Peptides against a protein of PDB entry 3QIS. Designs and how they scored, part 338

Target 1, 334 residues: chain A of PDB entry 3QIS
Amino acid sequence: PSLELSRREFVFENVKFRQLQKEKFQISNNGQVPCHFSFIPKLNDSQYCKPWLRAEPFEGYLEPNETVDISLDVYVSKDSVTILNSGEDKIEDILVLHLDRGKDYFLTISGNYLPSCFGTSLEALCRMKRPIREVPVTKLIDLEEDSFLEKEKSLLQMVPLDEGASERPLQVPKEIWLLVDHLFKYACHQEDLFQTPGMQEELQQIIDCLDTSIPETIPGSNHSVAEALLIFLEALPEPVICYELYQRCLDSAYDPRICRQVISQLPRCHRNVFRYLMAFLRELLKFSEYNSVNANMIATLFTSLLLRPPPNLMARQTPSDRQRAIQFLLGFLL

## One batch from the design tools (peptide; made by RFdiffusion4, then SolubleMPNN)

Design b2_p29_6_s3 (from b2_p29_6, 18 letters changed)
Fold by OpenDDE base, seed 5:
Order: C-alpha cells, then structure tokens, then sequence
Structure b2_p29_6_s3 (fold): chain B 334 residues (1-334), chain A 29 residues (1-29)
C-alpha cells in the first residue's frame, strides 16, 4: 500500500487558550490495493499526539484512488494550558501516520503558544502587575518557580524571606479582581447568573482582554464574564483551596470554626482569593430575588471549582465527599 | 496614546489595590 499526502508540515501560529485552530490535509491511496491508515504512538509515547492536538479522522480505510481529508485540530484546554504557559510544553509534535503493511508517514506540527492568565498559578499572577502577554516567557518561568517556592514556605510557616528588592505581590490576581468587580458592579441583578452560558466569542474576547490589557471594563455580557470567572477558576493549576487541605475541608465540613481555621492555613494569595470570592458570592446572594441565585446552587457550582480532589483521589470521590465539600462551602455563604 | 493608556492602567491598578485591601480587611477584623 502507498499514500500520497498533500502536506506534511503544519504551523499553528498564535495558539491561544480555548481557541480551536484547524489545519486540513488530504491523503490519497495512490496504490493498487486498499489500505487502512491510523495515527500511532511513537515508541515511547502512550498517545499518537500531545493533549492539545487531535487528528480527525485518526484512522480509516481507503480504496485505490480514494482521497480523505484529515483535520488537525489544535485546542488548548485546561488540561494543557498550564504546561504551555510555563513553556514545559510547546506547540511542537510529530505525528506518525501508519499504513497497515505499508510505511510510516511523518507529519511535523509546529507553532507558537501565547501565554494566558488562565491556567497560571495564583501565586504567579499575584506577582504580575502587568498583563501576562507583556511578561517575557523567561520571566514567567521564573515567576512560577518562585511562586511555588513561596507557596511551600508559606505552608511550612517558614520565616518570610527578607523582602529583597522584589515588588510586593498583589493580594489577589488583578484578573480575578477585574472579573469579580465587574460582576459585582453590573451583574448582581442579572437573572440566571452562573446558570446561563456565555457566548464563545465573548469568552475569547474576555480571555484576550485579560491576557493583554488592564481594562476599565470587561467586554461581553454578564453571563460571559461570569462564565469567564468559572473557566478561570477551573483552569487554575492549583485550586483556590490547595490540594493539601482538601481532606481537612471535608473532615471539617460541619464545623464552621474548623473550616475557618483550615482556610487560614492556605497560602496568602489562595486565602485572599477564597475570601474575596466568598464576599462576592454572599453579596450576590443578597440579590437572590433578582438573580434567582441561591446558596445551594452557588455552593454546588463553586465547590467543584474551588475544592477539587487531588489527582490521586479523583477516582475515589464519593457522593458523601461531594456533599461534605458543598457543606464546607455553604458555611462561608450563609 | 500609549502614555494615556498607561496612565489609565496605573489608575485602574491603584483602584484595584484600594478596593481589594478594603475588602480583605473585612476578613482580618
């Protein structure tokens, strides 16, 4: 069997969080026999592609002289955004198109990723007084590393390092403030807030706005701004309630005093974000007659975002654990 | 243009610092 490929090199320029890009190519059976094709993992890989890449179709059958279009889809989800922001991963891959009883055909994927405040740590964002797109990638790496070290020191109650000439970190990421302050000012009376989805185009504009500027006003509907906050919280590499405190939150869920003590043990930025969000959500609940938002809905929604099980416990989360997690959050909303 | 945008951003950041500090103080008291 033999294939002809219309293209073998693909460049995805300016790849952004949640922005789908597609490149298409054709494969043609220029042989005299039917052939089956598939994208296969390289020898040391578990998958045929990186998590941000997909081929559609990834396998198929071609009669002699048949041609099929293959789409290469690049999409950076919450699962890939952090590693791309840090430069740990890049928009580079090699796909192996295998032909049964035939040859392997190599496709080169390349491009560039544009960093996002989405999927960046709270600690790093607290050190960013400028939009993330203005921060050199080298400095982003340093900020993430320094932020990790500061988080660990904070958790260990180690003596604050002498305030070297580094600017004082922000109390809360400016991006969270921009989102929450907008919602506080304009969305408290918005019916079905956090229940109605935003527009995808508006979500992209909000993400781009937060990545590139410090706006006076966030673009888009209140629903899009509300969903952008949910997406932001969902994309955090470390949840607002750090994984280390997850079990303690569940164990304390029915004791409001212990719940407050657990939150007090969060790293400063995480603690501040948690408190800031709880203040906003309590304010939003005062307008329940207008926005149809209730504490159980909010607690159910935000618990999955703020209080995630550690990756090793994800598969073991019981309905009881979920109810305890909701109860933990309810103690801050009521 | 760039200097006026930068001054707007600085003013937004100053408003941010005050607003966040005020709201966070309500939790320290």
Amino acid sequence: as target 1 above (334 residues)
Amino acid sequence: MEEEEKKKEEKILEEYEKAVEERLKEFEE
Scores: peptide ipSAE 0.309, ipTM 0.858, DockQ to the pose 0.450
Fold by OpenDDE base, seed 2:
Structure b2_p29_6_s3 (fold): chain B 334 residues (1-334), chain A 29 residues (1-29)
Amino acid sequence: as target 1 above (334 residues)
Amino acid sequence: MEEEEKKKEEKILEEYEKAVEERLKEFEE
């Protein structure tokens, strides 16, 4: 069997978080026999491609002189955004198109990723006084390393070293402030806030706005701004309540005093973000007659975002654990 | 244009620092 490929090199320029890009190519059976094709893993890989890449179709049959279009889809989800922001991963891959009883055909995938404040740590964002797209990639790596060391010092209750002439970190990320302050000013009376989805085009505009500028006003509807906040919290590499405190939050869920003590042990940026969000959500609940928002709805929605189980425990989460997590958050909303 | 945009962003950052400090102070008590 033999295949002809219309293209073997693919370049995905300016790949962004949640923005789908597609490149298409054709494969043709130029042989005399039917053939089966499939994308196969390389020797040390479990998957035929990186998590941000997909081929469609990834397998199939071709009769002699048959041609099929294959789509290469690049999509950076919350599961790939952090490793791309840090430069640990890149928009580079090699695909192996295998032909049964035939040859392997190699496809080269390349491109560039544009960093996002989405999927960046709270610690790193507190050190960014400029939009992330203005920060050199080399400096992003340094900020993540420095942020990790400060998080560890904060968790260990180590006295902050008098960091010399380094600019004082922000108390919360500017991106969180921009989203929450907008919602506080304009969305408290918005009917069905956090219940109505945003527009995908507006969500992309909001993400691009936060990545590239410090706007006076966020573009889009209140629903799109509200959903952008949820997406931001979901995309965090570590949730607002650090994984190390997850079990203690569940164990304290019915003691409001212990709950407050657990939150006080968060790293400074995480603690500040948690308190800032709780202040906003309590204010939003005062307008429940206008916005149809209640404490149980808010607690249920935000608990999954703010208090995520550690990856090793995710498969073992019980209905009781979920109820304790909701109860923990309710103690800050009421 | 670029200098006027930077001055607007600097002003927004000053308003940010103040607003966040005021809001977080409610939890330091």
Scores: peptide ipSAE 0.299, ipTM 0.852, DockQ to the pose 0.459
Fold by OpenDDE base, seed 3:
Structure b2_p29_6_s3 (fold): chain B 334 residues (1-334), chain A 29 residues (1-29)
Amino acid sequence: as target 1 above (334 residues)
Amino acid sequence: MEEEEKKKEEKILEEYEKAVEERLKEFEE
């Protein structure tokens, strides 16, 4: 069996978080026998492609002289954004198109990724006084490494870090401030806030705005700004409540005093973000008659974002653990 | 143009830093 491929080299320029890009090519059976094709993993890989890439279809049959269109879809989700922001991964892959009882055909995927404040750590963002697109990629790596070290020191020392001769970090990432301040000013009376989805185009505009500028006003509807906040929190590599404190939050869920003590042990940026979000959400709840937002809805929604189980425990999360996590957050909303 | 825009953004950021700091003090009391 043999295939002819219309293209073997694909370039995805300016790949962004949550922006789908597609490249298409054709494969043709130029042989005399039916053939089965499939994308196969390379020798050391579990998957035929990186998590941000897919082929559609990834397998199929071709009769003699049959042609099929294959779409290569590039989509950076929350699962790939962090490693792309850090430059640990890149928009580069090699796909192996296998022909059953035939040969392999190699496809080269290349391109560039544009960093996002989405999927960047709170610690790194607190060190970014400029939009992330103005920050050199090398400096992003250094900021993530330094941020990890400072997080560990903060957790161990329980003491305010001495403001050494380095630029004072932001108390809260400017991106979170921009989102929450907008919602605080304009969305407290918005009916069905956090219940109505935003518009995908507006979400992309908000992301691009936060990645490239420090706006006076965020573009889009209150629903899109609200959803952008949820997406931001979901995309965090480390949730607002650090994984190290997850179990302690569950264990303290019915003791409001211990809950506050657990939060006080968060790294400064995480603690500040948590407190800032809780202040906003409490304010939003004062307008429940107008916005139809209640504490149980908010606690349920934000618990999954703020108090995410550690990756090693995700598969073991019980309904009781979820209820404790919700109860923990309720103690800050009521 | 770019320098004036940067100064505007710096000023916005300073205003935000202050507003965040003021809001966070409510939790230290």
Scores: peptide ipSAE 0.333, ipTM 0.868, DockQ to the pose 0.481; fails the geometry check
Fold by OpenDDE base, seed 1:
Structure b2_p29_6_s3 (fold): chain B 334 residues (1-334), chain A 29 residues (1-29)
Amino acid sequence: as target 1 above (334 residues)
Amino acid sequence: MEEEEKKKEEKILEEYEKAVEERLKEFEE
């Protein structure tokens, strides 16, 4: 069996978080026998492609002189955004199109990724006074490394070294402030807030706006701004409540005094973001007659975002652990 | 005690919101 491919090199320019890009090519059976094609893993890979890439169809049959269109889809989710922001991963891959009893055909995927404030650490964002797209990539790497070291020092209760002539970090990321302040000003009376999904086009505009500017107003509907906040919190590499405190939050869930003590032990930026979000959510709950938002709904929704189990415990979370996590958050909403 | 802690949190948040807003304005000029 043999194939003819219309193209073998693909370039995905300006790849962004949650923006789907598609490139298409044709494969034709130029042989005299039916063939089965499939994308196969390279040596030592478990998957035929990186998590941000897929082929559709990824397998199929071709009769002699038959042609099929294949779509290569690039989509950066929360699972790939952090490693692409840091430059640990890149928009580069090699696909192996295998023919049963035939040859392998190699496809080259390349491109560039544009960094996002989504999937960036709270620590790095607190040091970032300009939009992320204005920050040189080299400086982003340095900010992430410095942020990691400061988080570790904070957790170890080491006295902050005298902040030399370095600019004082923000108390909360400007991106969180922009989203929450917008919701506070314009969405407190919004019916079904956090219950109605946003529009995908508006979500993309919000992300692009936060990545490229410091806007006076966030674009889109209140539902899209609310969903953008949820997406932001979900995409954080470290949740607002650090993984190290997860078990202590569950153990303290029925003691409000211990709960507050646990939160006081968070790194400064995480603690400030937690308090800021809880204040906003408490204010939103005062308008429950207008927005149909209740404490149980909010606690259930935000617990999965703010108080995530450590990756090693995700598969072992019991219904009791989930209920304790919800109870912990309820103690800050009531 | 709970009301005094809530008032301290509210005041800290107002100071943080204002401080972030002031800083955003300083970087738009």
Scores: peptide ipSAE 0.188, ipTM 0.684, DockQ to the pose 0.051

Design b2_p29_6_s4 (from b2_p29_6, 16 letters changed)
Fold by OpenDDE base, seed 2:
Structure b2_p29_6_s4 (fold): chain B 334 residues (1-334), chain A 29 residues (1-29)
Amino acid sequence: as target 1 above (334 residues)
Amino acid sequence: SEEEEKKKLEEILKEFEEKVEKYLELFEE
């Protein structure tokens, strides 16, 4: 069996978080026999491609002189955004198109990723006084390393070294401030807030706006700004309530005093973001007659974002654990 | 109290407004 490929080199320029890009190519059976093709893993890989890449179709049959279009889809989800922001991963891959009883064909994938404040740690964002697209990639790596060391110091209750003339971190990320301030000013009377989805085009504009500028006003509807806040919280590499405190939150869920003590042990940036969000959500609940928002809805929605189980426990989450997690958050909303 | 947390929110917002203005001024130079 033999295949002809219309293209073997693919370049994905300016790949962004949640922005789908597609490149298409054709494969043709230029042999005399039917063939089966498939994308196969390399020797040490479990998958035929990186998590941000997909081939469609990834396998199939071709009769002699048959041609099929294959789409290479690049999509950076919450599952890939953090490793791309840090430069630990890159928009580079090699695909192996295998032909049964035939030859392997290699495809080269390359490109560049544009960093996002989405999927960046709260610690790094608190040190980032400029839009992320204005920060040199080398400096992003330094900010993540410095942020890890300060998180550890904060968890260990080590006295902050008098960091000398180094610019003090922000109390919360500017991106969180911008989103919450906009919602506080303009969305408290918005009917069905956090219940109506935003527009995908507006969500992309909001993400690009936060990545490239410090705007006076966030573009888009209140629903799109509200959904952008949810997406931001979901994309955090570590949730607002650190994984280390997850079990203690569940164990304390019915004691409001212990709940507040657990939150006081969060790293400074995480603790500030948590308190800021809870203050906003309590204010939003005062407008329930206008916005149709209630404490149970908000607690159910935000618990999955703010109080995520550690990855090793996610498959074992019980309905009781979920109810305790909701009850923990309710103690800050009521 | 709820009122203390509201006041903290207002203080955080004000601190950020003042900082954002200063940062915008610094980035326009």
Scores: peptide ipSAE 0.094, ipTM 0.656, DockQ to the pose 0.053
Fold by OpenDDE base, seed 1:
Structure b2_p29_6_s4 (fold): chain B 334 residues (1-334), chain A 29 residues (1-29)
Amino acid sequence: as target 1 above (334 residues)
Amino acid sequence: SEEEEKKKLEEILKEFEEKVEKYLELFEE
């Protein structure tokens, strides 16, 4: 069996978080026998492609002189965004198109990724006074390294943040402030807030706006701005409540005094973001007659975002653990 | 107290507003 491929090199320019890109090519059976094709893993890989790439179809049969269109889909989810922001991973891959009893055909995938404030740590964002797209990539790496070291020092209670440095970190990320301030000003009376999905095009505009500017107003509907806040919190590499405090939050869930003590032990940026979000959500709950938002709905929604189980415990979360996590958050909303 | 948390939030917001305004001014130059 043999194939003819219309193209073997693919370039995905300006890849962004949550923006689907597609490139298409044709494969033709130029042989005299039917063939089965499939994309196969390279040596030592578990998957035929990186998590941000997909082929459709990834396998199939071709009769002699048959042609099929294959789509290569690039999509950066929350699962790939952090490693692409840091430059640990890149928009580069090699696909192996295998023919049963035939040859392997290699496809080269390349491109560039544009960094996002989505999937960036709270610590790095608190140091980032400019939009992420204005920050040189070299400085992003330095900010992430410095942010990690300061988080560790803060957890160890060793060094007071040198309040006198000309580069004092923000109390909260500007992106969180912009999202929450917009929702506070314009969405408190929005019916079904956090219950109605946003528009995908508006979500992309909001992400691009936060990545490239400090806007006076966030574009899109209140529903899209609300969903953008949820996406932002979900994409954080470390949740607002650090993984190290997860079990202590569950153990304290029915003691409001201990709950507040646990939150006081968060790194400064995480603690400030948590308090800021809880204050906003308590204010939003005062308008429940207009926005249909209740404490149980909010606690259930935000618990999965703010109080995530550590990756090693995710598969072991019991219904009791989930209920304790919700109860912990309810103690800050009521 | 809830009032102290509210006051700290108002201080954070005010510090942020003052910073955002100064940043907007610094970005237009």
Scores: peptide ipSAE 0.064, ipTM 0.655, DockQ to the pose 0.053; fails the geometry check
Fold by OpenDDE base, seed 3:
Order: structure tokens, then C-alpha cells, then sequence
Structure b2_p29_6_s4 (fold): chain B 334 residues (1-334), chain A 29 residues (1-29)
């Protein structure tokens, strides 16, 4: 069996978080026998492609002289954004198109990723005084490494870092401040806030705006700004409540005094973001008659974002653990 | 107290706003 491929080299320029890009090519059975094709893993890989890439179809049959279109879809989700932001991964892959009882065909995927404040750590973002697109990629790596070290020191020392005025991190990420400040100013009376989805185009505009500028006003509807906040929190590599404190939050869920003590042990940036979000959400709840937002809805929604189970425990999260996590947040909303 | 935490948060936000404004000014130049 043999295939002809219309293209073997693919370039995905300016790949962004949550922006789908597609490249298409054709494969043709130029042989005399039916063939089965499939994308196969390389020798050391579990998957035929990186998590941000997919082929559609990834397998199929071709009769003699049959042609099929294959789409290569590049989509950076929350699962790939962090490693792409850090430059640990890149928009580069090699796909192996295998022909059953035939040969392999290699496809080269290349491109560039544009960093996002989405999927960047709170610690790094607190050190980013500029939009992330203005920060050299080399410095993003250094900021993540330094941020990890400072997180560990903050957890161990329980002392505010008395950094010199020039290197002092922001109290919260500017991106979080912008999102929450906008919602506070404009969305407190918004009916069905956090219940109505945003528009995908507006979400992309918000992301691009936060990545490239410090706007006076965030573009889009209140629903899109609200959803952008949820997406931001979900995309965090380390959730607002650090994984190290997850179990302690559950264990303290019915003791408001212990809950506050657990939060006090968060790294400074995480603690500030948590307190800022809780202050905003409590303010939002005062307008429940207008925005239809209630404490149980908010606690349920934000619990999955703020108090994410550690990756090793995700598969073991019980309904009781979820209820404790919700109860933990309720103690800050009521 | 909750009032002291609120005031401390308001101070944090104010220091942040002043910094963000100062950074906005630095990016508009």
C-alpha cells in the first residue's frame, strides 16, 4: 500500500490560548489495494500527538484512488497553556501517519506560541508589572522559577517578604484586579451573572486585551468578563488555594476560625487573591435581588476553581469532600 | 477583626491601584 500526501509541513503561527487553528491536507491512496491509515505514537510517546494537537480523522480506510481530507487542529486548553507559557513545550511536533502493512509518513508541525496571562502562576503574574506579551520569554521562565522558590519561602517563613521597592511584587495580579474591578463596577446588578455564558469572541478579546495591555475598561459583556474570570482561575497551574492546603481546608470546613487560619498560611499573592475574590463575591451577594446570585451557587461554582484537589487526589474526590470544599467557601461568603 | 481585614484589603487594593495607574502611565508613554 502507498499514500500520497498533499502536504507534510505545517506551520501554526501566533498560536494563542483557546484559539483554534486548523490546517488541512489530503491523503490519497495511489496504490492498487485498500489501505488503513492511522496516526501512531512515536517510540517513547503514549499519544500520536501533543495535547494541543489533534488530527481528524486520526485513522481510516482508503480504497484505491480514494482521497480523504485530514484536519490538523491546534487548540491550547488549560491543560497545555502553562507548559507553553513557560516555554517548556513549544508548537512543534512530529506526526507519524502509519499505513497498515506499509510505510510511515512523517508530518512536521511547527509554529510559535504567544504567551498568555491565563495559565501563568499567581506568583509570576504578581512579578509581571507589564502585559505578558511585553515580557521576554526568557524572563517568563526566570519569573516562574523565582516564583516557585518564593512560594516555598512564603509557606515556610509565614513572614511577608520585605523586598526592595523596585522588585516588590504586586499584591495581586493586575489581570485579576482588572477582571474583578470591572465586575465590581459594572456587573453587580447584572442579571444571571456567572449563570449566563459569555461569547467566545468576547472571551478571546478579553484574553488578548489582558495579554497585551492594561486596559481602562475590559471589552465585552459582563457575562464574558465574568466567564473570563472563571477561565482565568481554572487555568491557574496552582489554584488560588494551593494544593498543599487542600486537605486542611476540607478538615476545617465547619470551623470558621480554623478556615481563616488555613487561608492565612497561603503564599502572600494567593492569600491576597483569595481575600480579594471573597470580598468581591460578598459584595456581589448584596445585590442578589438584581443579579440572581446566591451564596450556594457562588460557593459551588468557585469551589471547583479555587479549591481544586491535588492531581493525585482528583480521581478520589468523594461527594463528601466536595461538600466540605463548598462549606469551606461558604464560611467566607456568609 | 473583619473590619481590620477589610481595611487591610482596601489598603492593598489602593496600593495596587496606585501602582497599576503608575504602570498604565508608563505604558502610555
Amino acid sequence: as target 1 above (334 residues)
Amino acid sequence: SEEEEKKKLEEILKEFEEKVEKYLELFEE
Scores: peptide ipSAE 0.077, ipTM 0.649, DockQ to the pose 0.038
Fold by OpenDDE base, seed 4:
Structure b2_p29_6_s4 (fold): chain B 334 residues (1-334), chain A 29 residues (1-29)
Amino acid sequence: as target 1 above (334 residues)
Amino acid sequence: SEEEEKKKLEEILKEFEEKVEKYLELFEE
């Protein structure tokens, strides 16, 4: 069996977080026998492609003289955004299209990724006084390394943040402030806030706006701005409540004094973001007669975002653990 | 100009820091 491929080289320019790109090609059975094709892993890989890439269809049958269109879909989710932002991974891959009883065909994937404030650490974002797209990639790497070191020092209670000659970090990321300040100004009276989904086009505009500018106003509906805040919190590599404090939050969930002591042990940027979000959400709850938002709904929604189980415990989260996590947040909303 | 843009950014960041500080104060009360 043999195949003819219309194209073997694919370039995905300006790949962005949550923006789907598609490239298509055709495969044709130029043989006299039916053939089965499949994308197969390379010798050292578990998957036929990187997590941000997909082929559709990834397998199939072709009759003699049959042609099929294959879509190569590039989509950067929360699972790939952090490693692409750091430059640890890149928009480069090689696909192996295998033909049963035939040969392998190699496809080259290349392109460039545009960094996002989504999926960047709170520590790094507190050091970014300009939009992430204006920051040289080399500086992004340095900011993540410095941020990791400062997080570790803060957790170990070792050295006060050396007010060394480095520019003083922001108290919270400017992106979080922009989202929350917008919601505070314009969305406190918004009916069904955090209950109605945003529009996908508006979400992309909000992400692009935060990545490229410091806007006076965020574009889109209040629902889209609210969902963008949820997406931002979900995409954080380290949740607002650091994984190291997860169990202590659960253990303290019914003692408000111990809960406050646990939060005081967060790294400065995480603690500030937590306090800022809780202050905003308490203010939003004062308008419950207008926005239909209640503390139980907010606590349930934000618990999965702010107080995530460590990756090693995710598969072991009990309904009791989830209820304790909700109760922990309720103690800051009431 | 690059200087005007830098100054505008410094003013935005200052207003931001003042607002965040006020929110943090309201949490500590």
Scores: peptide ipSAE 0.167, ipTM 0.768, DockQ to the pose 0.729

